# Designs tried in a protein design run: peptides against a protein of PDB entry 3S8F. Part 7

Target 1, 157 residues: chain A of PDB entry 3S8F
Amino acid sequence: VLTLFVAVPSLMTAFTVAASLEFAGRLRGGRGLFGWIRALPWDNPAFVAPVLGLLGFIPGGAGGIVNASFTLDYVVHNTAWVPGHFHLQVASLVTLTAMGSLYWLLPNLTGKPISDAQRRLGLAVVWLWFLGMMIMAVGLHWAGLLNVPRRAYIAQV
Target 2, 166 residues: chain B of PDB entry 3S8F
Amino acid sequence: DEHKAHKAILAYEKGWLAFSLAMLFVFIALIAYTLATHTAGVIPAGKLERVDPTTVRQEGPWADPAQAVVQTGPNQYTVYVLAFAFGYQPNPIEVPQGAEIVFKITSPDVIHGFHVEGTNINVEVLPGEVSTVRYTFKRPGEYRIICNQYCGLGHQNMFGTIVVKE

## One batch from the design tools (peptide; made by RFdiffusion4, then SolubleMPNN)

Design b1_p8_4_s3 (from b1_p8_4, 5 letters changed)
Fold by OpenDDE base, seed 2:
Structure b1_p8_4_s3 (fold): chain B 157 residues (1-157), chain C 166 residues (1-166), chain A 8 residues (1-8)
Amino acid sequence: as target 1 above (157 residues)
Amino acid sequence: as target 2 above (166 residues)
Amino acid sequence: LREIVEAL
């Protein structure tokens, strides 16, 4: 009930954020249906991290609705599917947002900009983190659909 | 101009909302596909039934493992299963192939899982509640029961066996 | 707070 209750506001927020990103991209010179995406500041880890978190949250959010479904929960409950879901939510969205926030917060607090080396390292970390999370999440969801149990070290699959 | 800016933003919002509606249908289709391919044998939950976990071992249908399998009709059985720290009783559970089996599962101690490998039987077992699962085993053999809810230091070794006889 | 952050 709670999940479905927050689903609508969450969707509204997600699409509003997307609209804001499009607007920002177009202000930065992006044109066309997708050109605004390229115009966004992809060289800034403070931007890239939370955006990647949002991308991970899309399938995670859909999975949340699945997990809250009376019928579908019987299929996925206490399987590897569930860890797959919350890793997208916590280890992707929350963690990447925190990582990105750090890249904004520290320079702001200290008054010192991050070095170019720190920026490049930050981008590498964020992208690698996202890639790892996506690989793990896909694997866990797949395993879950194959009825691999959660909290068990063995499975017959 | 503030009005112009608002109008522009509104246009983007409308576009994304339209996209969202399209994606909604895609997700519905994906859910339908998943249900069709992975939920052929979904077992609905029974009515909520309560039991006293403090006395379930001493009296009632769970008290004697030797009497746990009850024939309730032609080719129909009820099996009263206890999930406890750290195992299941009866163990093994012996049932005939092709019979309709109603599992009545409860716990005398903490929350456990009841996951039968090779089947879609997968329920949590709460002290004070009776989990009801209906299943028909089509293939003879041994089916392992796994606890998939953390229940203590011995959780990882908590297994049972269902033996399906021809 | 700035002094603490700079020390890290």
Scores: peptide ipSAE 0.005, ipTM 0.781, DockQ to the pose 0.012
Fold by OpenDDE base, seed 4:
Structure b1_p8_4_s3 (fold): chain B 157 residues (1-157), chain C 166 residues (1-166), chain A 8 residues (1-8)
Amino acid sequence: as target 1 above (157 residues)
Amino acid sequence: as target 2 above (166 residues)
Amino acid sequence: LREIVEAL
């Protein structure tokens, strides 16, 4: 009960962030149910990176509920499922947020804006990172469901 | 303008909070559904049993690998398994096909894993605790035991074998 | 049912 109770404030936080994004998008001229998403600054790696991190965090969070479930954990515990979860939570959200933070922080610290080339490169990096992480995470979760063990170089499958 | 913005933010927050709450119930429902419809592969946790890891090799049911397999009924066995750095004992573990096997697994040293390929047996083995797993092997053959918990330099080579005889 | 309750 206590473990799953943590899901409440976590979800509240996540959806508060979503609400902030919606408001920001609408302030930028986005309209309709989904138009606000397009209005967000997708040309800025400092924005894109943490948002992609959040997107990766969503399935990771859902998986967290599974992992924290007493009975369901018997299925996934110490299988490749767990590394899949970690890569979504840490290597996706945390890492991409760190990347995005640098794209914001460095220009502010130096007082020099990033060049257009640097911006484009940054966008490429964060999108490629996200794509790779999603592929790997899906693979790990799938393998985990097939009972591929964690921390082993061999498996039945 | 400020008032309008505030009201807009509040509306969005209320909407997303409602959605959040709905999703919480969806997740709970999915868990309940999964457990209700797909319980065949779930092995419940046993009662917590404790042992002294410093003496488990010297005395008790884990001390002699030759006596590790104990018949407890006509088609029931208890197997006392040690997971240690870096292997399992007994090795191989020999059990009859179709018999109900109760594995009693513990460690004399560090935490290990006990993952049996081809089965749903997958437990952590903690020094001072006894892991209990019940399983019936339906197919004869060899089943590899894999350590899936890092236990030191030889972790990657820590394997055992269960031989199921007809 | 018990397993469901314990999982929650």
Scores: peptide ipSAE 0.006, ipTM 0.800, DockQ to the pose 0.077
Fold by OpenDDE base, seed 3:
Structure b1_p8_4_s3 (fold): chain B 157 residues (1-157), chain C 166 residues (1-166), chain A 8 residues (1-8)
Amino acid sequence: as target 1 above (157 residues)
Amino acid sequence: as target 2 above (166 residues)
Amino acid sequence: LREIVEAL
């Protein structure tokens, strides 16, 4: 019971971030239930990267609840499911947030704005990273459900 | 007006918090549903059983691999398995098809994994503790045991075999 | 406290 209660503050934090994004989008002229999303600065890799990280974190968080369940964890523990989970948590949210931070920090530290070419390249990098991570994560979770072990170079399936 | 902006933020937060709570209930419901519908394959955790890892190779039921398979009743067996760096004993483990097998697994050295392919047997093996797993093999053949917990330089080559006889 | 930790 107490383990599952950890999900409460985590969700509160996650949706507070979402609330901040909605507020920002509405300040930028977005209207309606979803119009605020379109109003966000999707042309800035410093913004896109951490947002994609958040998107990856959603299924990862759901997986966290599964992993925290005693009976369900028995099914997934030490299978490919576990690497799938932490690649969503670390290699998506944390890594993409770091990438996004870099796209903001470097121009600020150097005093030089990024070129348009660099901006476009940055967008390509973070989107490709996200796509690759999602493919990998889905594959790992699927393999885990098929009882493929982690930390092994071979599997029956 | 900063005050108006703050109130607006609070309104959005309240909406998202409500959504958060709703999603929490959905997740709990999904977990409950999964547990209710997929209980047949779940092996419950056993009681904590302890053993001295420093003497387990010398004395007791794990000491002789030739006596590792013990018949405890009609069509019931207990198998005492050691996971060590870097292998399993006995190897192969021979059991009859259709029999209820209770695996008692421990380690004399470091933490290992005991993952049997084609089954739901997947446990970590800790020195000083006995892992108990109950399983019935319905199909004859060979089942590979894989160590899925890093245990040292030879971890990747640590395999065993369960042979199920007709 | 130990019981709580073990239940987690």
Scores: peptide ipSAE 0.006, ipTM 0.805, DockQ to the pose 0.035
Fold by OpenDDE base, seed 5:
Structure b1_p8_4_s3 (fold): chain B 157 residues (1-157), chain C 166 residues (1-166), chain A 8 residues (1-8)
Amino acid sequence: as target 1 above (157 residues)
Amino acid sequence: as target 2 above (166 residues)
Amino acid sequence: LREIVEAL
């Protein structure tokens, strides 16, 4: 009950953030239904990191609702599904947001802008992190559905 | 300028609200699909049954592993299982093929898991509570019991076996 | 904290 209650304001927040991104993209010259996405500052790791975190949070949020269901939880509880969910929520959203925050915070604290090399390296790190996290998360969720247990070094399949 | 911005914001909010509603239906559909395809044979939750974990090894139906398997009908058995640090008793658990088995599982010490490979049996075992699970083994053979809840230094080696006889 | 960050 509590999880489902929290899910409602979380969804509202998510779509509000999306609306803000669309507005920002259109202010930057984006047009059409999807053109505003391309107009966003994808060359800035401070932007890319938290946005990728948000994207990973979408399937994770859906998984949260599944985990909160009495009937569905019976299937996924204490299987590899659960670590998959956690890695999407914590290692994707929280971690990428923290990484993105550092790309803004450190230049601000030092008063020195990041170099172009640092910017490119940052983008590479963030995208590779996201890719790896998605591969791992999909694998864990799939394994969980195949009844691979959590907190065990062995599996039947 | 402020009015223009306000109108634009409202338009985008309306669009995303509509999208939100659409996605809500998608999520409901996905949940329904999952329920239809993956929840066959869900074991209903039973009434909460309590036991004293400090005495469960000394008295009652869990005290003697040799008497843990009780025939309750022509093709029905109750098995009283203890999950403890670090193993299961009785071990092995011997049951006949095709019989309805009611597992009554509890712990004398800490929280453990009871996950039977090749089945949908997967429950947590709490000290002071009795977990009840019903299952019928259709295939003879050995089924491994795995502890999937961290329970201490020997957790990784905590296994049991169910032997289903023809 | 700022001094530490600047030293990095």
Scores: peptide ipSAE 0.006, ipTM 0.785, DockQ to the pose 0.012

Design b1_p8_4_s4 (from b1_p8_4, 5 letters changed)
Fold by OpenDDE base, seed 1:
Structure b1_p8_4_s4 (fold): chain B 157 residues (1-157), chain C 166 residues (1-166), chain A 8 residues (1-8)
Amino acid sequence: as target 1 above (157 residues)
Amino acid sequence: as target 2 above (166 residues)
Amino acid sequence: LRDIVEAL
């Protein structure tokens, strides 16, 4: 009965971050219900990377609730569903956050700003990474629902 | 203006927190709905049963693969399966079509998986514990058993077969 | 209903 209460702190944290993004966007001139999103600094890989990670974390978090559900876990446990969940949580959120942090940290530590070419390359990297992770995650979750086993090189499907 | 900014932040946070709470209930509702509509697809776990993994190969119902399939009633069988490094016994497991099969699965060594393709049978097998799964095979043929829990160097080659006879 | 409650 109390198992899903573990989601409360995580959701609260996630949506407070979202609130911070909204505030930042509005400070940058964004208006309206969604206009603040466009006002965010999408030209900076240090910003884009962790935000994309957060976006990947949303379905991953929902999946976490499923995985923590006693009866639903019987359906998904030790199937490709589980790696799909992990790749959203670790390979997307954590990895992209690390990438974004690096784009901030190195210029800060060296005192040298990134070039425009480096910036553009960084944007390409994080967007392509995100796209690849989303494709893989969707595939793994789908395969998991079709009862493709985890940790096996073969499957009936 | 600091005061204005502070109030704005609080308003946004309250809104997003409310949304967060709403989404939590949505997820709970979706889970509840899914369970309510798909209860027939859930195979309940049996009661916790313990065995000694050090002697399970030598004595008891798992000791002789030739006696692993036990008829317990009309069209009812219990199959005592060992998952070990690296295989299953008996192999193949032969059962009749349409019979209610109760699998009693344990391990003498390390944790293994017991995933039967074409079925919803998918359990972890722990040394010292007995996993109980009830299933009725409606279609005759061969069903492959796959180990889906890493158990060592031979994990990838650890397979078994269930043969369902007409 | 029990299964639902236990899952939550």
Scores: peptide ipSAE 0.011, ipTM 0.815, DockQ to the pose 0.077
Fold by OpenDDE base, seed 3:
Structure b1_p8_4_s4 (fold): chain B 157 residues (1-157), chain C 166 residues (1-166), chain A 8 residues (1-8)
Amino acid sequence: as target 1 above (157 residues)
Amino acid sequence: as target 2 above (166 residues)
Amino acid sequence: LRDIVEAL
């Protein structure tokens, strides 16, 4: 019970970020239950990257609860499931947030705005990264459920 | 107006917090459901059993691989397995089909993994501790043991075999 | 491709 209570502050933090996004979207003219999402600046890789990271973090967080469950962890521990979880938490949220930060930081440090071509390339990179990461993560989780071990080059399946 | 903005943010936060709590209950319910319906493959944690890793190779039930398989009942065996850098002892492990096998696994050196393909046997093996796993092999054949915990330069080649006889 | 080249 105490272990699962760790999810409470984590969810509170995550959904506070979501609340901030909703507020921002509504300030930009978004209306309705979902209209605020469309109003967000999806043409800016500095915004898109961390948001995609957040999206990847959702299933990763759910997996975290599974991994923290003693009985369920027995099923997934030291299988491909674990690196799948890592790639959702670190290689998606953390990495994409870092990438997004760079798209904001570098132009500000140099005093030069990014070109339109650079912006479009940045968007392509971020979306492709997210897509590839999701494919890999799903594959790893699936393999883990099939009892493929981690840290091994061979498996029966 | 800063005050109006603050109130608006608070309203959104309340909504998302409510959603957060709802999702928490959903996750807990899903876990509970999974545990209730899929308990057949879950092995509960046993009591902590300790051994001296410095002497485990010299004396005791792990010392002689020829005596590693002990019949404890008409259809029950205990197998004393050592996971070491870089292999398993005994190798192969020979057990009869349909018998209840109690694996008692320990390590004389570093932490290893004991992952048996085709089964739900998957435990970490710590020096100084005995891992106990119960399993009944229903199908005859060879089952590969894989080390899934990094244990050194030869980790990738650390394999064993369980041979289940008819 | 053009966008990539120009961005490099």
Scores: peptide ipSAE 0.021, ipTM 0.807, DockQ to the pose 0.015
Fold by OpenDDE base, seed 2:
Structure b1_p8_4_s4 (fold): chain B 157 residues (1-157), chain C 166 residues (1-166), chain A 8 residues (1-8)
Amino acid sequence: as target 1 above (157 residues)
Amino acid sequence: as target 2 above (166 residues)
Amino acid sequence: LRDIVEAL
């Protein structure tokens, strides 16, 4: 009930953020239907991390609706599906947002910009983290649909 | 300038809102597909039923494992199952192939899981509440029951068996 | 606070 209650506002927020990104990209010189995406500051880990978090949150949000649905929850409850959803929400969105926030916060607190090496390392970490999370999430969701239980070390499949 | 900026932002918002509506239909379709392909075989049944977990072992239909399997009609059975730390009772559960089985599961101690491998039977079992699941086993053999809700130090070894006879 | 952050 609570999930469904916040689903509509969350969707509105998500797409408003997307609209803001499009506007920002176009202000940065992006043109066309998708050109604004390339114009966004993909060289900044403080930007990339939370955006990747948002991308991970898309399937996670859809999964939230599934998990909150009576009939579908019966299928996926206490299977590997649930950890898959969990990692998309917490270990993707929340964690990546925190990682990105660090790259904004530290320079502002210290008054010193991050070095180019730190920037590049940050980008590598964020992208690798996202990739790993997506692989794991897909695997967990797949396993869940195959009825692999959570909190159990053994399964029939 | 402010008005122009607001108008531009509004246009992008409208576009993304339209996209959001389209995605809602996609999600609905995906949900429908998932329901059609993954929900067959188990029927959630029963109304909210309560039981006293402190006395469930001493009196009532769960008290005697030898009487746990009750024939309620032609090719129809009710099985009263206890999930406890750390196992299931009765064990094994013996039922005939092709019969409609109504599992009534409760716990005398803590919350457990009741996940039957090879089936889509998967419910949590709460002390003081009776979980009801209806299922028909089409294939004879042994089906393992797994606890998928953490229930203590012995949780990982908490297994049961359903034996389906021809 | 800045001094603490710089020390980390």
Scores: peptide ipSAE 0.011, ipTM 0.777, DockQ to the pose 0.012
Fold by OpenDDE base, seed 4:
Structure b1_p8_4_s4 (fold): chain B 157 residues (1-157), chain C 166 residues (1-166), chain A 8 residues (1-8)
Amino acid sequence: as target 1 above (157 residues)
Amino acid sequence: as target 2 above (166 residues)
Amino acid sequence: LRDIVEAL
């Protein structure tokens, strides 16, 4: 199926990004199987936001494979599952990447670094956004599996 | 240094690519497992059937809601359902308990949804296309039909009812 | 129009 073939380049891209992160972390002094993760710049919202987006995108991508499967899609199609998928793909990855991009772009365009207060606020915003999106996404996926319809204000449950 | 970095990157990429391939097989395996263990709720898709949405209200099996429920066998019925802005016909749909019901659903106007609460019936209804769903109601009662595809200003109020009689 | 009114 051509639709499922898209999974191959997508996975290749995802794991290439992961490889880049691992390399970057190790260059920053991280060691061991997981030590490189801690070495990444988690104090920079321009870094944290896109990475959180990627983390949300992982289950979203897995869901994409489910949604693209003819038989499995029968279970989830036009249920709350689908909005859950969208919120992971768009409202998490795209939105957080956009937020992170601004934290990088604006200082570069203005030539002025962000203040420490702005940095801390930025970190709070992206983490809270991610948390909220994960809670909502889990809820939507769960509701979808319980056959709660999308685009409806009422449900059996 | 540059050579070392290049070699390191290559090693990491190879590792992650191998992992990605493994995960691909895991996903395929999970799909296969799901299909093998959870097939009871799957209704196979029928053949594509086309109708003219401009005449479906005027002629044919969808034209008269009073004749929408057709007995095709001793315990088999075909129900011709229209989803329209903003409701369903017939409404209510009356069917007997335990009978095999074949729903043939189409739309005269825009795309609608046909989601029956308490069941696994959930299909999109496209103008010019007939959606076919086979289902047997085991429990008597009322089942609400919900439109789960946006169809206009009255979308949120678009409901129908299936009444299953003993 | 009648169908709409009845559905509302």
Scores: peptide ipSAE 0.006, ipTM 0.790, DockQ to the pose 0.018

